# Peptides against a protein of PDB entry 6IDX: the designs that were tried, part 201

Target 1, 380 residues: chain A of PDB entry 6IDX
Amino acid sequence: KELAKLSADVTFATEFINMDGIIVLTRLVESGTKLLSHYSEMLAFTLTAFLELMDHGIVSWDMVSITFIKQIAGYVSQPMVDVSILQRSLAILESMVLNSQSLYQKIAEEITVGQLISHLQVSNQEIQTYAIALINALFLKAPEDKRQDMANAFAQKHLRSIILNHVIRGNRPIKTEMAHQLYVLQVLTFNLLEERMMTKMDPNDQAQRDIIFELRRIAFDAESDPSNAPGSGTEKRKAMYTKDYKMLGFTNHINPAMDFTQTPPGMLALDNMLYLAKVHQDTYIRIVLENSSREDKHECPFGRSAIELTKMLCEILQVGELPNEGRNDYHPMFFTHDRAFEELFGICIQLLNKTWKEMRATAEDFNKVMQVVREQITRA

## One batch from the design tools (peptide; made by RFdiffusion4, then SolubleMPNN)

Design b2_p21_1_s4 (from b2_p21_1, 9 letters changed)
Fold by OpenDDE base, seed 2:
Structure b2_p21_1_s4 (fold): chain B 380 residues (1-380), chain A 21 residues (1-21)
Amino acid sequence: as target 1 above (380 residues)
Amino acid sequence: SLFERQMARQRKLQEEVAKER
């Protein structure tokens, strides 16, 4: 106990490390010797002293043995461990993952996200925080292929549901430390959108063109009486589509694919539009038709607005940026839905359309409307 | 608390790891 307290002092830590004291602590953990009276209390203080000593950055984390790693991982994977040992074991694992790629590899083999999820279902917020912190560390240190797998595992309804129900909707106030870890998890999850945000549309890709055509179909063909059999002339069809793409509010009415060649937001904007059109079809059709029927220059250009809104949401959510230590702002909505970004887009595009009407905006007011909408989103 | 100090150190370390990428 006194050693654990003194280990926080850098002068003591330096002298103790110089005396190989940290090696003695690691050997105590490695031995696993439960025969000592007050073993759990002694172990908790040993792990505390170890953490405090290692936090000085004097000794490399790579000094730890595989036996030590297995013992610590064992304390996290075993259901009947003292809370104080579990908390410190999670913190040690997080530190090992963050400080060493070699330790990350070993830990990723010994521990599953499923085991860490069990530690979120407890009433102890410190344990929950370190469990999320370790998930975040594993996510941050994962190679790109495994990062997508972890993201998919996070996209598994179970982790989000548990965080939502046991952490966010818990009967206790969320401490700053937990809020930070939730923020980190949110940022790491949104960074998966970066690929789509930076993907340019290929105007020659027929499959991508078919998505734009599907947006047109959902907006206009669902109400068109089948009696307007598309007249035989390919030119009349092209002219009809140009009119439809104008009514959809694309900047390039002839080739809307060109509107998605700029990155950001690239294809992510098209993904959002398609999601809105398929999942919230009534909302999509309403927004498009309300603006397509206007001849008063007060039409809200849906296509342009959706692209710029997607870009703005990426900026607000800092898509592609790494987590900042000073940030604790997380959005509970991102834990409620698997397509939370697209749902946020669907809410924000309605807000944009409303704001456009209220402002009696024209195409010249576009940037001003977007600025007002940005302020509305960031204050909500 | 010990926990608060540990969490602060871990946040700093996460930021350092982030800067190295």
Scores: peptide ipSAE 0.022, ipTM 0.613, DockQ to the pose 0.861
Fold by OpenDDE base, seed 5:
Structure b2_p21_1_s4 (fold): chain B 380 residues (1-380), chain A 21 residues (1-21)
Amino acid sequence: as target 1 above (380 residues)
Amino acid sequence: SLFERQMARQRKLQEEVAKER
């Protein structure tokens, strides 16, 4: 207890470290010997002293043994561990992950996001904060190939549902530290959209062209009895498709793929359109057909609107921004759904379509409508 | 508190690690 208190002092820490005191603390953890009287209390103070000593930056985190890592990970994976030990173990793991890529690799093998999720179901907000902080650390240190796995783990209905129900909708006010970690988690999640946002459509990619064709099919062929597709030649089909792509509101009616070559929002806009068309088919068909049947020049161009809205949402959500230490603003909505960005797009495209109608807009008013929609989204 | 001090340091470190990406 006294050591843990004194370890916060840099002068004491320097002297204690010079006496190999930190090595003694690590060995106490490594031994795992529950035979000592007051072991849990002693361990809690040992971990406190270790953390405070390491926080001076005098000793590299790489000094820790694999046995030490396994013991600390064991305290996080075991459900019956004292809360004080758990809290310090989470903090130590977070620090190890952030300070060392080699320690990250070892910890990522020992701990699953599923184990960390269990620590979000507690009433202790500090435990919850450390659990999210460790998830954020793992996400921050994950190589590009594993970031998608972490994203998928976050997309796991379980993590988001637990954060929503036990943290955001909890009976306790969210502290600044928790708000910051939720912000960081949100930023890291949005950064997964950056790749798609910066991916240009390849007009020669048949699979990508098939998505655009599927958007047309869902919008216009869903009501057509399959019997009356007249065997009209390839040119009539191309002319028909050009008309359909015009009705879909693409800027390039001849080759809609060209509308997705601009980055941002690149392929992310197409992903949003496809999601809307498949998951909210009735909403998609309604939006497209309501505007495609208009001959009054007040048609809302769905394709153009969807692209510019996707770009706007990326700007509003600051997709690709790095987490900042001073920020604590997070959007609770992004914890409500696995495809929260696409769902937000689906809400906002309906808002855009409504606003377009209310303004009696024409194609010349497009930027003005987008500005009004931006203000509506940013105030919500 | 220990928690507040730890979290304050970790915020800085998270930002630093993010900048190294």
Scores: peptide ipSAE 0.508, ipTM 0.951, DockQ to the pose 0.909
Fold by OpenDDE base, seed 4:
Structure b2_p21_1_s4 (fold): chain B 380 residues (1-380), chain A 21 residues (1-21)
Amino acid sequence: as target 1 above (380 residues)
Amino acid sequence: SLFERQMARQRKLQEEVAKER
């Protein structure tokens, strides 16, 4: 107990470390000697002292043995561990993951997200906070390939559901600490959009052009009787598509692929448009047809609006930025849907279309509409 | 608090990760 208290002092820590004191503490954990009276209390103080000593940054986290890691991971994996030991063990694992890529790899082998989810299903908000903090650490340190896999995994869907039901919709106020960890998790998840946001469309890629053609098909061919004979020459078809792309509100209605060559938002805008068209088809068709039938210059250009809205949402959500300390603002909607960004886009594009009408906007008012929509989104 | 120290650890690390990028 006294050691744990004194370990917070840098002078004491330096002297104790110089005396190989950390090695003694690690060996105490490694030995697992449950035979001592008050073992749990002694262990809790040992883990506290270890954390305090390591927090001085005098000793590398890489000094810890695999046996030590396994022992700490064991405390997190055991269902009946003392809360004080569990809390400190979660904090140690988080610190290990954060401070060392080599320790991350070892810990990622020993601990599953499923085990951490069990610690979210408790009434102790501190345990929940440390469990999310460790999840966030694992997510942050995961290779990019594994981050996408983690986001798509059933475990991640389950994690969001558990957070929603046991943390966000819990019968207790969310503390600042928990709100920060929820914010961090949100930021780390939205950062998976960065690749698509920075991906330029290749106008020569047929598969990407086929997506734009699919947007046209969904908007205009759903009502067209199959009686449009295949015999209209290739030139008449090209002219027809140019008209359709103009009605879709692309800036480059001759070659809409060019609208997606700018990054940000690159291909992410096309992904959002395609998601809207496939998942919310009635909403998509309504927005497009309502504006495509207008000849009064008050048409809302869907294609241009979708691109600029995607860019705006990326800016608002700070896509590609690391989580900032002191921020605790999170969107509960992020935990309600697997494709929360695309759903947010679908809500915001309807808001944009409404705002455009209310303002009686023309193409010249575009930036002004976007500014009003930004204010509406950021105040909501 | 233990939490404030944890947050401080996260800060230092985010700063380090930001420097490595």
Scores: peptide ipSAE 0.053, ipTM 0.707, DockQ to the pose 0.505
Fold by OpenDDE base, seed 1:
Structure b2_p21_1_s4 (fold): chain B 380 residues (1-380), chain A 21 residues (1-21)
Amino acid sequence: as target 1 above (380 residues)
Amino acid sequence: SLFERQMARQRKLQEEVAKER
């Protein structure tokens, strides 16, 4: 206990480290010797002293043994009665993951996100915060291939549900530290959109062109009896499609694929449009047809608006940027839906369409409408 | 608190990782 207090002092820490004191503490953990009276209390203070000593940055985290890592991971992965040991073990694992890629690799082999979910189901917000902090550390240090797997995993869907039910909808006010960890998790998840945001459409890729054609089909052929597929020649079909792409509000209505060659937002805009068209079909059709039937120059160009809105949302959400220390703003919707970005897009495109009408905007007012919409989104 | 110090360290380390990218 006194060692744990004194370890917070840099002068004491320096002297204790020079005496190989950290090595002694690590060996106590490694031994796992439960034979001592008050073992749990002693272990809790040992872990506190270890963490406080390591916080001075005098000793590299790489000094720890694999046996030490396994013991600490064991305290997190196994049912423990002692909350004090669990809390310190989560904090130590987090620090290990953040400070060393080598330690990250070892820890990622010993623990799973699924094991950490059990620590979110408790009423102790500090334990919940440390559990999310460790998940965030693992996510941050994960290689690109594993980050996508973490996002697609059943564990993430379950994790979001547990966070929603036990943290966000919990009977306790969310503290600033928890809000920060929720923000971090949100940012790290939205950063997975960066690949799609930076992916240019290939105008020669038939599969990508078929998506644009599907957007046209959903908007204009959904009410058409499939029997009236006009057997008209390929040229009349191309001319018809050009008209439909103009009504969809693409800038390049001859070749809409060209609108998706600019990055950002690249293919991410097309993903959002397709999601809206498939998941919120009535909303999509309404927006497209309402503007396509206008002859008053007050038509809202859906395709252009969707691209620029996707770009704007990426800017607002800072897609591709790392989490900032001072931020604690998170969107609860992130935890309510797997495709929270696309759902946000679906809300914001309706807001844009409404704002366009209210402003009686023309194509010349496009940038003004986008600025008003930006202000509305950032104030909500 | 130990918790506040841990959160402060996490923040600092996130900034360091940001500078390395």
Scores: peptide ipSAE 0.029, ipTM 0.678, DockQ to the pose 0.686; fails the geometry check

Design b2_p21_2_s1 (from b2_p21_2, 11 letters changed)
Fold by OpenDDE base, seed 2:
Structure b2_p21_2_s1 (fold): chain B 380 residues (1-380), chain A 21 residues (1-21)
Amino acid sequence: as target 1 above (380 residues)
Amino acid sequence: MEEFLERMNKVLRERQAKAAK
């Protein structure tokens, strides 16, 4: 207890470290000696002292033994561990993951996200905070291939649902630390969109062209009178598609693929459009047809609007930016759905279309409409 | 114990922000 208190002092810490004091503490953990009637309390203070000493940054985290790591991981993975030990063990593991790539590899083998999820289902917000912090640490230090797997595991309905139900919708006010960890988790999740945001469409890729054609099909083939005989020559078909792409509001009516060559938002805009068209088909068709039937120059160019809105959403959500220490702003909406970005896009594109109509906008007003929509989104 | 948790929470943020850079 006194050691744990004194370990916060840098002078004491320096002297104690110089006396190999950390080695003694690590050996106490490694020994696992349940022999003391007050083992749990002693261990909690030992882990406290260890953390306080290591936080001075005098000793490398790489000094810890594999046995020590296994003991700490054991306290996180085993049921019925004292809350004080569990909290400190989560903090130690988080610190290890962040400070050492070699320790990350060892910890990632010993601990699963599933084990950490169990610590989110508790009423103790400190345990929940350190569990999310460790998840965030594992996410940050994961190699790119494993980051996508972790992301897919986050997209797994279980983790986000548990965070939503036990943390965000919990009966307790969210403390600043928890809000920060939720913010970090959100930023790390949005950074998965960066790849698609920075992916240029290849105008020669047939699969990507087929997506644009599918957008056209969903919008217009449902109304195509069967009298459009399949026998109209290839040129008439091209002319028809150019008209359809104009009605869809693409900037390049001849080759809409060119509208997706600019990054950001690149292919992410096309992904959003396709999601809207497939998942919210009635909304998509309504937006397209409401604007395609206008002859009054008040048509909202859907294709252009979808691209610029996707870019705007990426800017608002700071896609590709690293988490900032001082930020605690998280969006509960992103924990409600696995495709929450695309759902947000679907809400915002309807807002854009409504705002365009209310403003009686023309193509010349486009930037003004986008500015009004930005203000509406950022105030919501 | 509360003071320890406050310090730990502060250091947690600092480490995370440093590890993100």
Scores: peptide ipSAE 0.253, ipTM 0.866, DockQ to the pose 0.888
Fold by OpenDDE base, seed 3:
Structure b2_p21_2_s1 (fold): chain B 380 residues (1-380), chain A 21 residues (1-21)
Amino acid sequence: as target 1 above (380 residues)
Amino acid sequence: MEEFLERMNKVLRERQAKAAK
């Protein structure tokens, strides 16, 4: 206890570290010897002193042994661990993950997100906070290949539902630190969209062109069997598609693929459009047909609007930006659905279409409509 | 204990922000 308190002083910490005192603390953890009277209290103070000493940045986190990592991971993975030990163990793991890529790799082998989810199902907000903080640390330090797996694990209805039900909808106020960790998790989740946001459509990729054709099919040929996809179009068919792409509101109604070559939002806009068309087909068809039947210059260009709205949502959500210290603004709605971004797009495109009608907008008013929609989204 | 936790939370947040940069 006294050591843990004194370890907060840099002068004491320097002297204690120079005396190999930190090695003694690590060996106490490594020994795992539960035979001592007051072991749990002693261990809690040992872990406290270890954290305080390491916080001075005098010693590299890489000094820790694999046995130490396994013991700390064991305190997180074992049931019925003392809350004080669990909390400090989560904090140590978070610190190890954040400070060392080599420690990240070792920790990622010893701990699963599933084990951390169990620490979200508790009444202790501090434990929940450190569990989310460790998830965030693992997410932040994951290599790109594993980041998508963690994303899929987060998109797993379980983690988001547990956060929603046990953290966000808990009968207790969200503390500043928890709000920050929820913000960080949200930012890291939205940053998974960055790849698609920065992916240009290849106008020569037939699979990507088939998605645009599917958007056309869903809007205008909803009763047509996809098996009758008519072969390489005669000039009359190309002219028909050009009309359909104009009615869909693409800027390049001759080659809509060109509208998705701009990054941001690149392919992410096409993903949103396809999601809307498949998941909310009635809404999609309604928006397209309401505007495609108009000859009064008050048609809302769906394709252009969807692209610019996707870009706007990326800007509002700061997609590709790193989490900022001191921000605590998280949106509970993003924990309600696994495809929350696409659902937000589906809400916002309806808002845009409504706002366009209310303003009696023309193509010249496009930027004004987008500005009004931005204000509406940012105030909601 | 509360003072320690507050200090640790601050330091962890600072580390997170540093590790993001």
Scores: peptide ipSAE 0.156, ipTM 0.799, DockQ to the pose 0.851
Fold by OpenDDE base, seed 1:
Structure b2_p21_2_s1 (fold): chain B 380 residues (1-380), chain A 21 residues (1-21)
Amino acid sequence: as target 1 above (380 residues)
Amino acid sequence: MEEFLERMNKVLRERQAKAAK
């Protein structure tokens, strides 16, 4: 207890480390000896002292043994551990993951997201906070090739549902630190959209062009079997498609693929449009046909609007930016659905279409409509 | 204990921001 308190002092920490005191603490954890009177309290103070000592940055985290890591991971994976030990063990693991790539690799082998999920189902918000912090640390330190797999595991409907039901909708007010960790998790999840946001459409890629053609088909030929491959369309079919792409509100109605060459939002806008067209088909068809039938210059250009809205949502969500220490603004809606960004797009495109009508906007008013929609989204 | 938790929470934020740089 006294050691844990004194370990917060840098002068004491320096002297204690110079006396190999930290090695003694690590050996106490490594031994796992439950034979001592007040073992749980002693261990909790040992872990506290270890954290405070390591926080001075005098000793590298790489000094810890595999046995130490396994003991700490064991305290997180065991169902009947003292809350004080569990909390400090989560904090140690998070610290190890963030400070060392080599420790990250070892911890990622010993701990599963499923084990951390169990710590979200408790009433203790401090335990929940450190569990999410460790998830965030694992996500941040994941190699790029594994980041998507980890994100898919973290984006599992189960984790989102548990965070929503036990953290966000819990019986306790969300503290600032929990709000920050939820914000970080949200930012890290949305940064997976960066690849698609920065992917330019290739106008020569037939598969990508077929997606644009599918958007046209869903809007105008909803009863036609998709088996009618866009074969050698006669000149009359090309002229028909140009009209249809104009009615869809593409800027380049001759070659709509050119509208997706701008990054951001690149292919992410096309992904959102396709998601809307497939998952919310009635909403998509309604928006497109309502504007395509207008002859009064008050048509809302869906294609242009979808692209600029996707870009605006990326800007609002700061896609590709790193988590900011001072921010605590998380959106509960992003824990309600697996495709939360695309669902947000689907809500916002309806809001845009409504706002366009209410303003009696024309193509010249486009930027004004987008500004009003931005204000509406950021106030919601 | 509260002071320790406050320090640890501060350090969590600082480490996340450092690991993000």
Scores: peptide ipSAE 0.259, ipTM 0.869, DockQ to the pose 0.913
Fold by OpenDDE base, seed 4:
Structure b2_p21_2_s1 (fold): chain B 380 residues (1-380), chain A 21 residues (1-21)
Amino acid sequence: as target 1 above (380 residues)
Amino acid sequence: MEEFLERMNKVLRERQAKAAK
């Protein structure tokens, strides 16, 4: 107990570390020997002292043994009655993950997000906070290839549901620390969009062109009897596609692929359009056809609007920004759906289309409409 | 214990913000 208190002092910590005191603490954890009277209390203070000592940054986290890591991971993965040990063990693991890529790799092998979900289902907000903090650490330190897999995993879908139901919709006020960890998790989730936001369309990529063609197909061929496949020449077909891409509201109606070469929002805008067209097909078709059937200069250009809206949403949500230590603003809506960004896009594109009509906008008013829509989204 | 937790929470935030960079 006294050691744990004194370990907060840098002068004491320096001297204690110079005496190999931290090695003694690590060996106490590594031994796992429950034979001592008051073992749980002793262990809780040992872990406290270890955390405080390591916080001074005098000793590298890489000094810890694999046995130590396994013991700490064991306190998190096993049903422990002692909340104090669990809390400190979560904090140690978080610190290890954040401070060492080598320790991250070892911890990621010993602990799954699924095991941490059990610590979110408890009534202790401090345990929930440290569990989310460790999840955030694992997410932050995961290599890019594993981040997307982690986000798409059933465990992550379940994690969002558990956070929503047991943390956000819990019967207790959310403390500032928990709000911060929820903010961090949100930011890390949005950063998965950055790659697509910064990916330029290749106009020569057939697969990407086929997506644009699929958008056209869904909008215009869904109502057309397949019998009216005009068997007439390649030129009429090209002219038809140019007309269709104009009706879709692309800026480059000759080659819509060129509209997706600007980053941001790059391919992320195309992903949003495709999601809308496949998941909310009736909404997509309605928006496109309402504007394609107009002969008045009041058509809302869907393609251009979707691109600029995607860009604007990325700006509002600060996609690609790192989590800030001073922020605690999180949006509960992003925990309600697996594709929450694309769903937000689907809501906002309808809002844009409505606002365009209400303003009786023309193509010249486009930027004014976008400003009004931005204000509407940021006030919601 | 509360003071320890408050200090730890602060440090964890700072580490998280540093580790994000």
Scores: peptide ipSAE 0.244, ipTM 0.857, DockQ to the pose 0.909

